# Ledger of designs, part 50: peptides against a protein of PDB entry 5HDT

Target 1, 163 residues: chain A of PDB entry 5HDT
Amino acid sequence: MVVKTFMDMDQDSEEEKELYLNLALHLASDFFLKHPDKDVRLLVACCLADIFRIYAPEAPYTSPDKLKDIFMFITRQLKGLEDTKSPQFNRYFYLLENIAWVKSYNICFELEDSNEIFTQLYRTLFSVINNGHNQKVHMHMVDLMSSIICEGDTVSQELLDTV
Target 2, 163 residues: chain A of PDB entry 5HDT as posed
Amino acid sequence: MVVKTFMDMDQDSEEEKELYLNLALHLASDFFLKHPDKDVRLLVACCLADIFRIYAPEAPHTSPDKLKDIFMFITRQLKGLEDTKSPQFNRYFYLLENIAWVKSYNICFELEDSNEIFTQLYRTLFSVINNGHNQKVHMHMVDLMSSIICEGDTVSQELLDTV

## One batch from the design tools (peptide; made by RFdiffusion4, then SolubleMPNN)

Design b2_p15_4_s2 (from b2_p15_4, 5 letters changed)
Fold by OpenDDE base, seed 1:
Structure b2_p15_4_s2 (fold): chain B 163 residues (1-163), chain A 15 residues (1-15)
Amino acid sequence: as target 1 above (163 residues)
Amino acid sequence: KLPKMLTGKKRPPFE
């Protein structure tokens, strides 16, 4: 129900955005980010991606440390894209499509640990990309990586070594 | 089998 709530919410739904703000903050707690169930973590990641979409361009999370934790968490979930035959693949696709289209990771440029976040993202994407992925998956992966390189003023050598 | 494409606004450029 929570997943559907954020998934169906429009960006201009100001009353709903205010109503569910506390829930959005709660979903970023360690309780959910460190949940033992992998499927629950995926659902949490999808909700967080929708939250970034809904509140774009400004995320409701004000703590740089919390933002780092969230994006590192989302990055870890993207590893699930490797198994194209998984029953949960469509949700992993949804996650990838969302963050690529919204350009959610662009907020990380304001973080002091942006290079760490982007490096882990690139390493994860290159580790899971395979010939079983259709054109849309590949395009979203490329769009996501290209956006970061194009928008950033500087790219670390470690990040360049992953390309 | 794939979900529908999202609609809405992209995050503005960092610059």
Scores: peptide ipSAE 0.031, ipTM 0.671, DockQ to the pose 0.132
Fold by OpenDDE base, seed 3:
Structure b2_p15_4_s2 (fold): chain B 163 residues (1-163), chain A 15 residues (1-15)
Amino acid sequence: as target 1 above (163 residues)
Amino acid sequence: KLPKMLTGKKRPPFE
Protein backbone atom coordinates (compact mmCIF):
# COMPACT_ATOMS: atom_id res chain seq x y z
CA MET B 1 0.00 0.00 0.00
CA VAL B 2 1.35 3.39 -1.07
CA VAL B 3 0.16 5.22 2.06
CA LYS B 4 1.87 2.76 4.38
CA THR B 5 5.01 2.74 2.26
CA PHE B 6 5.64 6.46 2.71
CA MET B 7 4.40 6.46 6.32
CA ASP B 8 6.89 3.78 7.36
CA MET B 9 9.82 5.18 5.38
CA ASP B 10 12.63 6.85 7.31
CA GLN B 11 14.48 9.97 6.26
CA ASP B 12 17.71 7.95 6.12
CA SER B 13 16.34 5.37 3.67
CA GLU B 14 18.28 6.70 0.68
CA GLU B 15 17.75 3.73 -1.62
CA GLU B 16 14.02 3.65 -0.95
CA LYS B 17 13.77 7.42 -1.43
CA GLU B 18 15.28 7.03 -4.87
CA LEU B 19 13.08 4.04 -5.67
CA TYR B 20 9.83 5.86 -4.90
CA LEU B 21 10.79 9.30 -6.23
CA ASN B 22 8.77 8.93 -9.42
CA LEU B 23 5.76 7.79 -7.42
CA ALA B 24 6.13 10.86 -5.20
CA LEU B 25 6.09 13.08 -8.27
CA HIS B 26 3.07 11.28 -9.69
CA LEU B 27 1.08 11.72 -6.47
CA ALA B 28 1.24 15.50 -6.93
CA SER B 29 -0.48 15.33 -10.32
CA ASP B 30 -3.82 17.02 -10.94
CA PHE B 31 -5.42 13.59 -11.10
CA PHE B 32 -4.81 13.12 -7.38
CA LEU B 33 -5.04 16.74 -6.22
CA LYS B 34 -8.44 17.10 -7.89
CA HIS B 35 -9.70 13.61 -7.11
CA PRO B 36 -13.48 13.62 -6.56
CA ASP B 37 -13.34 11.37 -3.46
CA LYS B 38 -12.74 13.27 -0.21
CA ASP B 39 -11.19 10.26 1.51
CA VAL B 40 -8.79 9.74 -1.37
CA ARG B 41 -7.74 13.40 -1.19
CA LEU B 42 -7.01 12.98 2.53
CA LEU B 43 -4.85 9.94 1.83
CA VAL B 44 -3.04 11.88 -0.88
CA ALA B 45 -2.44 14.76 1.54
CA CYS B 46 -0.97 12.39 4.12
CA CYS B 47 1.30 10.88 1.49
CA LEU B 48 2.43 14.32 0.38
CA ALA B 49 3.13 15.29 3.99
CA ASP B 50 5.24 12.16 4.38
CA ILE B 51 7.03 12.94 1.13
CA PHE B 52 8.00 16.36 2.49
CA ARG B 53 9.18 14.65 5.67
CA ILE B 54 11.19 11.97 3.87
CA TYR B 55 12.91 14.29 1.41
CA ALA B 56 13.44 17.15 3.87
CA PRO B 57 15.04 19.61 3.73
CA GLU B 58 14.74 19.45 -0.07
CA ALA B 59 11.36 18.68 -1.63
CA PRO B 60 11.35 16.68 -4.85
CA TYR B 61 8.94 19.17 -6.45
CA THR B 62 10.85 21.87 -8.30
CA SER B 63 8.03 23.91 -9.85
CA PRO B 64 6.92 26.89 -7.74
CA ASP B 65 3.42 26.58 -9.18
CA LYS B 66 3.27 22.91 -8.26
CA LEU B 67 4.46 23.61 -4.71
CA LYS B 68 1.80 26.28 -4.34
CA ASP B 69 -0.86 23.87 -5.58
CA ILE B 70 0.29 21.20 -3.13
CA PHE B 71 0.26 23.44 -0.07
CA MET B 72 -3.08 24.99 -0.99
CA PHE B 73 -4.34 21.43 -1.39
CA ILE B 74 -2.99 20.33 2.02
CA THR B 75 -4.48 23.46 3.59
CA ARG B 76 -7.92 22.59 2.22
CA GLN B 77 -7.70 19.11 3.76
CA LEU B 78 -7.07 20.56 7.23
CA LYS B 79 -10.69 21.70 7.27
CA GLY B 80 -11.52 18.09 8.13
CA LEU B 81 -10.13 18.66 11.62
CA GLU B 82 -13.39 20.39 12.54
CA ASP B 83 -15.23 17.09 13.12
CA THR B 84 -13.57 15.29 16.02
CA LYS B 85 -16.06 12.43 15.77
CA SER B 86 -15.29 11.59 12.14
CA PRO B 87 -13.90 8.12 11.41
CA GLN B 88 -11.13 9.90 9.50
CA PHE B 89 -10.17 12.25 12.34
CA ASN B 90 -7.07 10.29 13.31
CA ARG B 91 -5.79 10.63 9.75
CA TYR B 92 -6.43 14.37 9.85
CA PHE B 93 -4.53 14.43 13.13
CA TYR B 94 -1.64 12.62 11.46
CA LEU B 95 -1.60 15.23 8.72
CA LEU B 96 -1.55 18.09 11.24
CA GLU B 97 1.10 16.48 13.43
CA ASN B 98 3.32 15.79 10.44
CA ILE B 99 3.27 19.24 8.86
CA ALA B 100 3.70 20.94 12.24
CA TRP B 101 6.61 18.77 13.33
CA VAL B 102 8.43 18.76 9.99
CA LYS B 103 7.76 22.48 9.40
CA SER B 104 6.91 21.64 5.80
CA TYR B 105 5.33 25.02 5.09
CA ASN B 106 8.75 26.66 5.51
CA ILE B 107 9.36 25.77 1.86
CA CYS B 108 6.70 28.34 0.98
CA PHE B 109 8.92 31.24 2.09
CA GLU B 110 10.74 30.82 -1.21
CA LEU B 111 7.54 31.25 -3.22
CA GLU B 112 6.23 34.56 -4.53
CA ASP B 113 2.75 33.65 -3.33
CA SER B 114 3.83 32.71 0.21
CA ASN B 115 1.58 35.37 1.72
CA GLU B 116 -1.48 33.87 0.06
CA ILE B 117 -0.55 30.38 1.23
CA PHE B 118 0.03 31.43 4.84
CA THR B 119 -3.13 33.53 4.91
CA GLN B 120 -5.22 30.59 3.76
CA LEU B 121 -3.52 28.32 6.28
CA TYR B 122 -4.26 30.66 9.19
CA ARG B 123 -7.84 31.21 8.07
CA THR B 124 -8.37 27.47 7.84
CA LEU B 125 -6.84 26.71 11.24
CA PHE B 126 -8.78 29.42 13.05
CA SER B 127 -11.91 28.23 11.28
CA VAL B 128 -11.61 24.68 12.62
CA ILE B 129 -10.14 25.31 16.10
CA ASN B 130 -12.69 24.49 18.80
CA ASN B 131 -12.93 23.37 22.42
CA GLY B 132 -13.57 19.79 21.34
CA HIS B 133 -9.95 19.41 20.28
CA ASN B 134 -7.57 17.86 22.79
CA GLN B 135 -4.36 19.47 23.98
CA LYS B 136 -2.19 17.76 21.36
CA VAL B 137 -4.27 19.14 18.49
CA HIS B 138 -4.11 22.64 19.97
CA MET B 139 -0.37 22.33 20.48
CA HIS B 140 0.27 21.35 16.87
CA MET B 141 -1.93 24.15 15.55
CA VAL B 142 -0.11 26.71 17.68
CA ASP B 143 3.29 25.29 16.73
CA LEU B 144 2.41 25.47 13.05
CA MET B 145 1.23 29.08 13.18
CA SER B 146 3.92 30.41 15.53
CA SER B 147 6.76 28.91 13.50
CA ILE B 148 5.67 30.79 10.39
CA ILE B 149 5.33 34.09 12.24
CA CYS B 150 8.71 33.71 13.93
CA GLU B 151 10.61 32.78 10.78
CA GLY B 152 8.89 35.14 8.34
CA ASP B 153 10.40 38.54 7.60
CA THR B 154 7.10 40.24 6.82
CA VAL B 155 3.43 39.39 6.82
CA SER B 156 0.55 41.03 5.00
CA GLN B 157 -2.11 43.12 6.68
CA GLU B 158 -4.62 40.44 5.80
CA LEU B 159 -2.59 37.84 7.69
CA LEU B 160 -2.20 40.19 10.66
CA ASP B 161 -5.95 40.71 10.72
CA THR B 162 -6.43 36.94 10.79
CA VAL B 163 -4.15 36.41 13.80
CA LYS A 1 -6.37 6.15 19.61
CA LEU A 2 -3.92 8.68 18.21
CA PRO A 3 -1.29 7.86 15.61
CA LYS A 4 2.25 7.14 16.68
CA MET A 5 4.39 10.25 16.96
CA LEU A 6 6.73 10.98 14.10
CA THR A 7 10.43 10.32 14.35
CA GLY A 8 13.33 11.95 12.57
CA LYS A 9 14.46 15.50 12.05
CA LYS A 10 12.48 18.67 11.50
CA ARG A 11 13.04 20.89 8.52
CA PRO A 12 15.79 23.43 9.27
CA PRO A 13 14.70 26.99 10.00
CA PHE A 14 14.40 29.24 7.00
CA GLU A 15 17.66 31.17 6.35
Scores: peptide ipSAE 0.031, ipTM 0.663, DockQ to the pose 0.145
Fold by OpenDDE base, seed 5:
Structure b2_p15_4_s2 (fold): chain B 163 residues (1-163), chain A 15 residues (1-15)
Amino acid sequence: as target 1 above (163 residues)
Amino acid sequence: KLPKMLTGKKRPPFE
């Protein structure tokens, strides 16, 4: 299973990183990003999050447009955090924990459309956050948003005023 | 299947 392959891979596994590079690139294709199955899209998002983890601090995706598409895609998947009773909530939690811990979104500062990406991320997080979430979920959400604020000087003042 | 806890390095700051 592709999901398990990237999930189990270490950041220091240089030979494996090179071996699965083409697969990582293939997972970012429109075929997977626009897959009709919601559960498949979640698995793809988790794989992409693991790919960013494995290849950190770099990313195998060289196209700015592709990077934007990927992060907008991941942001859309975070909407699934709204239902804490969903059978897939544990995978949504994994996705949130991963991107928050790795600080994956911080690579977006290199993109021209970084402000758009961060705005959509914040709007999505605030739309799904609720009292039903436990302390760990809240912590990861705060960590994710705080990292962007602390390391970036391109975030709009309007967005900062809402935080 | 439950996900495992992440280990490793965070993405370093740009500066």
Scores: peptide ipSAE 0.030, ipTM 0.671, DockQ to the pose 0.132
Fold by OpenDDE base, seed 4:
Structure b2_p15_4_s2 (fold): chain B 163 residues (1-163), chain A 15 residues (1-15)
Amino acid sequence: as target 1 above (163 residues)
Amino acid sequence: KLPKMLTGKKRPPFE
């Protein structure tokens, strides 16, 4: 199982990281990013989050365009956090926890379209925050947003207006 | 039950 493979892999598993590198690259293909099933897309997002985790501090994706596509994709999946009663909520939580803790979005600062990515992330997070979320969910959302603001060289006015 | 918490290292700050 692909999902479990990346979820169980730690950052020091050098031989496994090399072994599954091609799979990691394949998971970022349009086939998966544009998969018609929303549950599949969520699983793909979780895998991608784990890939960023295990290959940190450097992602295996070398194309700036591909990185942008991935983070815009992950951002879109975060919309699923709005329904706390969904059977898939724990996977959305996993996704949020992972990207917040790893600070995977930090790779986007090197991208030309970083402002677009961060703006969409903030808009998405604020759109899904609700009183049904427990403290841990809120904490991860705040950690994710504050880290980007604090660690970025510049923040666009559009992003500031969103906050 | 929520997923297990992650372990390992974070990405370093950009600055």
Scores: peptide ipSAE 0.029, ipTM 0.665, DockQ to the pose 0.133

Design b2_p15_4_s3 (from b2_p15_4, 7 letters changed)
Fold by OpenDDE base, seed 4:
Structure b2_p15_4_s3 (fold): chain B 163 residues (1-163), chain A 15 residues (1-15)
Amino acid sequence: as target 1 above (163 residues)
Amino acid sequence: KKPKMLTGKKRPPFT
């Protein structure tokens, strides 16, 4: 199982990282990012999050446009956090935990459209955060947002308006 | 299934 392969992979597994590099690149294709099944998209997002974890601090994706697409895609998947009773919630949690812990979005600071990405992320997080979320979810959301604010040189007014 | 707690390296702060 592809999702399990990346999930279980260690950052120090150099041979495996090389072996699955092409798969990692393929997972960022439009075929997967625009897959019609939302559960598939969630799995893809989790895989991508793990890919960012595994290859951290570098990403295997060399195209800035592709990186933007990926993070906008991941951001869209985070909308699924809104329903804590969803059968897929644990996987959404995994996605959130991963990207928060790894600080995956920090690679976006190198992108021209970083403000757009961060703005959409913040809008999404604030749109889904609710009292039904436990402390761990809140913690990861705060960690994710705080890391970006603290490490960013500038924060757009639009982003500030969402905070 | 409960998510697995992550271990390893975070991305370094952006400077």
Scores: peptide ipSAE 0.040, ipTM 0.715, DockQ to the pose 0.132
Fold by OpenDDE base, seed 1:
Structure b2_p15_4_s3 (fold): chain B 163 residues (1-163), chain A 15 residues (1-15)
Amino acid sequence: as target 1 above (163 residues)
Amino acid sequence: KKPKMLTGKKRPPFT
């Protein structure tokens, strides 16, 4: 129910955005980010991605520490893209497509730990990318990485060494 | 079970 609610919500649904704001905040709690079930964590990540989409260009999360936790969490879920035959692959694809299209990670430029977040993202993407992925998956991965390089004022040498 | 694909942009993405 929750997953479908955010997936179907339009960016212009102001009343619904206000109604589900508290739920959006609750989904970013440690309870969900550290949930023991891998499939639940994936669903949570998709919801969080949709929340960033719905509330763009503003995020409902005000704490820099919480934002860091969320993006580190989403990054960890992207590891699931490695297995293209997984029953959950379509949801991993949805997650990738969403964050690439919305450019959600761009909010991290305002965080003091942005370099850590981007480094982990790049390492994860390069870790999972393989020849089994179709063109769309590759395109989204490239779009995601390219956006960060192009939009960033400065990129660490460590990040550049991964490219 | 298959998630809905994004079909359009209503608001600008993050910059």
Scores: peptide ipSAE 0.033, ipTM 0.699, DockQ to the pose 0.113; fails the geometry check
Fold by OpenDDE base, seed 3:
Structure b2_p15_4_s3 (fold): chain B 163 residues (1-163), chain A 15 residues (1-15)
Amino acid sequence: as target 1 above (163 residues)
Amino acid sequence: KKPKMLTGKKRPPFT
C-alpha cells in the first residue's frame, strides 16, 4: 500500500527515498489532485504531507505552479476536520499534525502567490475550528498559523483581516 | 486503517 509506505518511511531512509521518488512525483499529478473520490483525495493529501516530511528540507517538486496546486489541494482537504465524528477524522488529524510539525507551508514563502495560499489556509482553519476539537487539534492549528505569521516578512491586508 | 502518529523526528521542519 502506497499510503503505508510513505507513512512508515523515516527521514533518513535515503535508499527508499530514491526508490520512491518517481512515485512521489506522480502522486502530484492532476489525476490524483482532481480525483473524484473524496477519500482518495484525503489519502493523496496524507501521502503528499509525508513526502514533504521525508524529503525535508528539500521538496522533490520544483515547479512553482505545481507547489501552489499541491498546497491549495492540501488546504481544501483540511475542511474535513470540521466533522470530529467522521470515520476519516483520524486521517484528517494525521494530515494536520504532519503539516504543523514539518511546517511544510513555509516553502510557499518563495512562491509569488504565497498570500493567496496563506489566506486560503487561514480561512479554512477558522472555518472548521470549533469547541468539539480536542486540545491537540487546537494546538496544531495554532502552531500552523503562528509559524507563518512569525516567519513571514509581509502579510496581505486580506490575511490580516482574516486573523 | 489507523494512521501512525508522527514519530522518529530526525530532521528539522522547513524554515
Scores: peptide ipSAE 0.027, ipTM 0.681, DockQ to the pose 0.126
Fold by OpenDDE base, seed 5:
Structure b2_p15_4_s3 (fold): chain B 163 residues (1-163), chain A 15 residues (1-15)
Amino acid sequence: as target 1 above (163 residues)
Amino acid sequence: KKPKMLTGKKRPPFT
């Protein structure tokens, strides 16, 4: 299974990283990003998060437009955190934990549309945050948002006022 | 099919 392959891969697995590079690139194609199945899109998002983890601090995706598409895609998947009783919640948690820990969204600072991406991320997170989430979920959400604030110099004042 | 929790880092996260 492709999902398990990337999930189990270590950052220092240089030979495997080279071997699966083409697969990583294919997973970012429109075929997967626009897949009609909600559960498939979640799995794709988790794979992409793992790819960023594995290849850190270098992203294998070189196109700014592709990077924007990926992060907007991941942001859309985070909406699934709203239902804590969903059978897929554990995978949404994994996605959140991963992107917060890896600080993958910090790649977006190199993109022209970084403010748009960050704004959508914050709006999405604030829309799903609720009292049903445990402390770990809240911690990852705070870590994700604070890392952008602390390392960014282009974040709009309007966005800062909402924090 | 529960996903694993992430452990420590071997390479720095994105900054």
Scores: peptide ipSAE 0.197, ipTM 0.773, DockQ to the pose 0.087; fails the geometry check

Design b2_p15_4_s4 (from b2_p15_4, 6 letters changed)
Fold by OpenDDE base, seed 1:
Structure b2_p15_4_s4 (fold): chain B 163 residues (1-163), chain A 15 residues (1-15)
Amino acid sequence: as target 1 above (163 residues)
Amino acid sequence: KKPKMLTGKKRPPFE
C-alpha cells in the first residue's frame, strides 16, 4: 500500500527515498490532485504530507508552480476537518498534525504566490474550526498559523484581515 | 484507525 509505504518511512532511509522518488513525483500529477473521489484525494494529501516530511527540509518537487498546486490542494483537503464525526476524520487529523509538525508550508516562503497560499490556508482553518475539536486539533491549528506569522518577514493586509 | 504520531526532524526555520 502506497499510503503505508510513505507513512512508515523515516527521514534517514536514503535508499528508500531514492527508490520511491518517481512515485512521489507521480502522486503530485493532476491525475491525483484532481481525482474525482474525495477519499482518494485525502489519501493523496496524506501521502504528499509524508513526502514533505521524509524529504525535509528539501522537497523533491522543484517546480514552483507544482509546489503551489500541491499546497493549494492540501489546503482544500483541510476543509474536511469541519466534520468531527466523519469516519475519515482521523486521516484529516493526521494530515493536520503532519503539516503542522513538519512546518511543510514554510517552503512556500520561497514562492512568488506565498501570500495567496497562506491566505487560503488561514481562511480554510478559520472556516472549519469549531468547539467540537479537541485540544490537540486546536493546538496544531494554532501552531501551523503562528509558525508562518512568526517566521515571515512580512504579512499581507489580506492575511492580517483573516486573523 | 488512530493517527500515528510523527517522529523526526522539523523543517528548519526560514531564516
Scores: peptide ipSAE 0.035, ipTM 0.683, DockQ to the pose 0.133
Fold by OpenDDE base, seed 3:
Structure b2_p15_4_s4 (fold): chain B 163 residues (1-163), chain A 15 residues (1-15)
Amino acid sequence: as target 1 above (163 residues)
Amino acid sequence: KKPKMLTGKKRPPFE
């Protein structure tokens, strides 16, 4: 199973990282990013999050446009955090925990459209935050947002209005 | 599935 393969892989697994590099690249294709099944898209997002973790600090994706597409895609999946009673909530939690801990979005500072990506991320997080979330969920959301503000040189007025 | 706890290094701060 592809999901388990990347989930169980450590950052120091150099031989495995090389072995599954082509699979990592394939998972970022439009076929998966635009898959019609919502549950499949969530699984893809979790795999992509693990790929960023495994290959940190450098992502295997070299195209700025592809990186933008991936992070916009991951951001859209975070909407699923709103329903804490969903059968897929634990997987949404995994996605949030991963990207917050790894600081995966930090790679976006190198992108021309970083402000757009961060704005959409903040808007999405504030949209789904609610009192039904436990302390860990809140902590990861705060960690994710604060790390970007602390490390960014400038932010757009739109982002400032969102915060 | 219960999420697996993360181990290792996070991405370094942007410089």
Scores: peptide ipSAE 0.035, ipTM 0.686, DockQ to the pose 0.134
Fold by OpenDDE base, seed 4:
Structure b2_p15_4_s4 (fold): chain B 163 residues (1-163), chain A 15 residues (1-15)
Amino acid sequence: as target 1 above (163 residues)
Amino acid sequence: KKPKMLTGKKRPPFE
């Protein structure tokens, strides 16, 4: 299973990282990013989060456009956090926890459209945060947003207006 | 499936 493969892989498994590199690249294809099934897209997002974790600090994706697509895709998936009673909530939690802990979005500072990515992330997080979320969810959301603000050289006024 | 806590390296701060 692809999802389990990346989930169970650690950052020091150099031979495995090389072996599954092509699969990691394939998972970022439009076929998966634009998959019609919402549950499939969530699984893809989790895999991508694990890929960023495994290959940190450098993602295997070399195209700035592809990186933008991936992070905009992940951001869209975070909308699923709004329903705390969903059977898929644990996977949304995994996604949030992973990207917050790894600080995956930090790679976006190198992208021309970083402000767009961060703005959409903040808008999404603020749109889904609610009282049904436990403290861990809130902490991951805050950690994710705080890291970007604190580690970015510049923050757009539009982004600041969302905070 | 319950998520597991992550271990390992974080991406370093952007400089």
Scores: peptide ipSAE 0.034, ipTM 0.691, DockQ to the pose 0.133
Fold by OpenDDE base, seed 2:
Structure b2_p15_4_s4 (fold): chain B 163 residues (1-163), chain A 15 residues (1-15)
Amino acid sequence: as target 1 above (163 residues)
Amino acid sequence: KKPKMLTGKKRPPFE
């Protein structure tokens, strides 16, 4: 299974990283990012999160437009965090934990549309946060947002207003 | 699948 393959892969597995590079690139295609099945999109998002983890601090995606598409896609999937009783919640949790721990979104500072990406991320997180989330979920959300604010050279007023 | 505890290195701060 592709999801498990990337999930189990170590950052130091150089041969494996090279072996699955083409698959990583393929997973970022419009076919997967715009897949009609919600569960498939969640699995794709988890794979992409692991790809960012595995290839950190770099990413195999060279196109700024593609990177924007990926992070906007991941952001959209985070909407699934709203239902803590969903059978898929654990995968949404994994997605959140991963991107927060890795600080994946920090690569977006190099993108022209970074403010748009961060703003949409914050709006999404504040949209889904609720009292049903445990402390760990809240901490990951805060860690994710705080890392962007603290590690960026400049933050737009619009983003500050969102926080 | 249940969440897996992450191991490895965080992404370095943006320069």
Scores: peptide ipSAE 0.034, ipTM 0.686, DockQ to the pose 0.147

Design b2_p15_5_s1 (from b2_p15_5, 4 letters changed)
Fold by OpenDDE base, seed 1:
Formats: sequence, structure tokens, C-alpha cells
Structure b2_p15_5_s1 (fold): chain B 163 residues (1-163), chain A 15 residues (1-15)
Amino acid sequence: as target 1 above (163 residues)
Amino acid sequence: SKAKEAMAKALEALK
């Protein structure tokens, strides 16, 4: 599976980034985004987060619709953060830590449907946060949401009402 | 929950 090849990837040279371009495109296909296995989808999300880290501040995806699909997909995976006792929690934590540090969602500012993406992200994060989470999870969630508020020119009323 | 309230408070402070 292509997904597992990206799990331990760091920022690469330009030559290596070009080598992984085709793999990055395939990873964003419906085959992976709509995979029936929840654990596979989590791994796909982690790999996509790694891709965004490597290609930051740009994305290797040129289609606005595809970018929207990817971020809505990643947002759906974050629901797995709710169960802190899950064997997969460390991977969910990795996903959160990565996208918060890289500020991956900031790419969405260029999308027409950015407000929809951000609203769904905020709703998801507030739905999963609970008293079982440690301060690091809380910090990453706040960092992720605050970067969007601070760097956005305008925030929709719906997004503000979510806060 | 207290966790949700803490997050909301932190974000409101940024406004």
C-alpha cells in the first residue's frame, strides 16, 4: 500500500518531492479517501498531512475541489481523537500535531468554500474534546483554530458562533 | 464540559 510509505517522511529535497508527486496524487484518489477501513483512512490522513508538511507552503494538488475533499476528509478523521484509550490514539494525535504545527488548513484560504471547511473543523474539534485529553491536545487544537482566526481577513458569523 | 469551555475562552480572547 502506498499509504504506509509516507508515514515517516520528513521535508525532502526538491528532487525527492518531484519523485513523490505521483504518489501524492494517487493518495488523494477516491480509492483511498473512501476506503471502507477506518484504520486505512487514518493512515491516509496522516500521509496527506505529511505531504502538506513536505510541500509547504504550497500543495501538490491544483484542483480546488480536490483540496476541499482532502481537508473535509482529514476533518472527518479527527473525530477519532475522542477515544483517548484507543490503540490508534497516537496516530490521531500525530495527525493533530502535524496539521497544527504546519498550519496545513491555511492553504484553504484560497478556496471559495473555505468557510465551510473551517466551520466543519471547528465543530469537529469542539465535539471531540473532553476532560480525558491532556494539555497537549488542548494546545494543538487551540493553535490550529487560532492560526485560522489570526490569518483570516474575515471570519463568518457562523464560525464565530461556534467559538 | 470544562475542556470545551476552556477552548472557547481561549479563542474568544483572540477577538
Scores: peptide ipSAE 0.376, ipTM 0.901, DockQ to the pose 0.034
Fold by OpenDDE base, seed 3:
Structure b2_p15_5_s1 (fold): chain B 163 residues (1-163), chain A 15 residues (1-15)
Amino acid sequence: as target 1 above (163 residues)
Amino acid sequence: SKAKEAMAKALEALK
């Protein structure tokens, strides 16, 4: 496996993190995660990704079930990457770019259902990738998946079969 | 597809 270089990330002050706490909790509510409007769900996903970026490597969510719901939700939104001609494609790209750069899914290693989350992510990414995507999309998808492979202690056979 | 194959190859190269 390729050895990667660890870099320090810029983080907001503790005071700034406190300002976002209430917003973070509200955005993770069922009201937003199950919102009937597809565009609203995409915006929620982007905001959640930004929250993870701000709080990295920690998260403002303490419930394992809530964290699972959030990442399964984000994974579902990534299906929107399939249509490169959609007016919302740039926001889907932003979502992918953000979670890949931050390595947001690495928080899931602490969850007992991490393999399920990672499997769904991999299946989704391979499902949406097509010849209309440029090299940037490919790079972010590979970065996202490779980080999970390299930093995980164990990988399920199902996940390996997907790769 | 060609895109899927390219991504798979990239992941294999990182192992």
Scores: peptide ipSAE 0.375, ipTM 0.900, DockQ to the pose 0.038
Fold by OpenDDE base, seed 5:
Structure b2_p15_5_s1 (fold): chain B 163 residues (1-163), chain A 15 residues (1-15)
Amino acid sequence: as target 1 above (163 residues)
Amino acid sequence: SKAKEAMAKALEALK
């Protein structure tokens, strides 16, 4: 299965990157982004995060609209971090850890709608953070948001007001 | 919550 294949991906060679290009594109299709199963969507998000990690600093997606859809999709999945007792929490943690470490959202600075994406990310993270989360979760959230603030070329006043 | 407040303070310090 495509999901299983991408979950096993790590530091692929350039040859492997080219091999997985079509699969990466299909993973970002509406079929997967709008999949009715919540667990499938989580796995898709993790695979997409892995793709961004592997293809960094670039991405195999050339469409600005598609990139926006992907990051809005990933942001929606982060809502699952709220329930620390969920059996799927470890996968949500993986997603957060990955995108924070890779600074995946920084690619969004090239998009016209970057401020919308960042605002939605910040609102989501603040909505899910609670006293049940450990220090690692807090650090990853702060790292993710601080990278956007400190390394971004343009940050809207609206985003600053959200902080 | 304490968690939200702490995170907000951390981000404010980065401005």
Scores: peptide ipSAE 0.359, ipTM 0.896, DockQ to the pose 0.032
Fold by OpenDDE base, seed 2:
Structure b2_p15_5_s1 (fold): chain B 163 residues (1-163), chain A 15 residues (1-15)
Amino acid sequence: as target 1 above (163 residues)
Amino acid sequence: SKAKEAMAKALEALK
């Protein structure tokens, strides 16, 4: 049996998604979200992003608290975008590209703490962007944030103040 | 930074 990695997976059939559900749930456990190795956390974030892509527009995580934890976790990983010369930069770029393309954070509109999540995302992106980044990074960051602005029913004043 | 300003301008243009 060939084991597929989430990073190499496109949107799968319902049957395949069901097979990977347990793994998806385990990846969102505190064990992985609070893993002491930052490279492991990055890989976990990429896998979670892949899961959101595969299950879009739905998510296998039903708990609002868990979803909040996941997106706050992903947001923290985006700090790694700052160093463009890092050996892990390509994975950070992949993470950014994925969540921007999928509009993964738009699931957060259903969460009570969406404003907090979006605010932290915006602050993080603005904190890491620098002149060493190419236009693609800039584009993905703008796409990610603009999707939230344009597709949200309401935008809090707090979020607007971060722009 | 210039990059931050550019990104901010891009977002402001959407308002």
Scores: peptide ipSAE 0.368, ipTM 0.900, DockQ to the pose 0.034

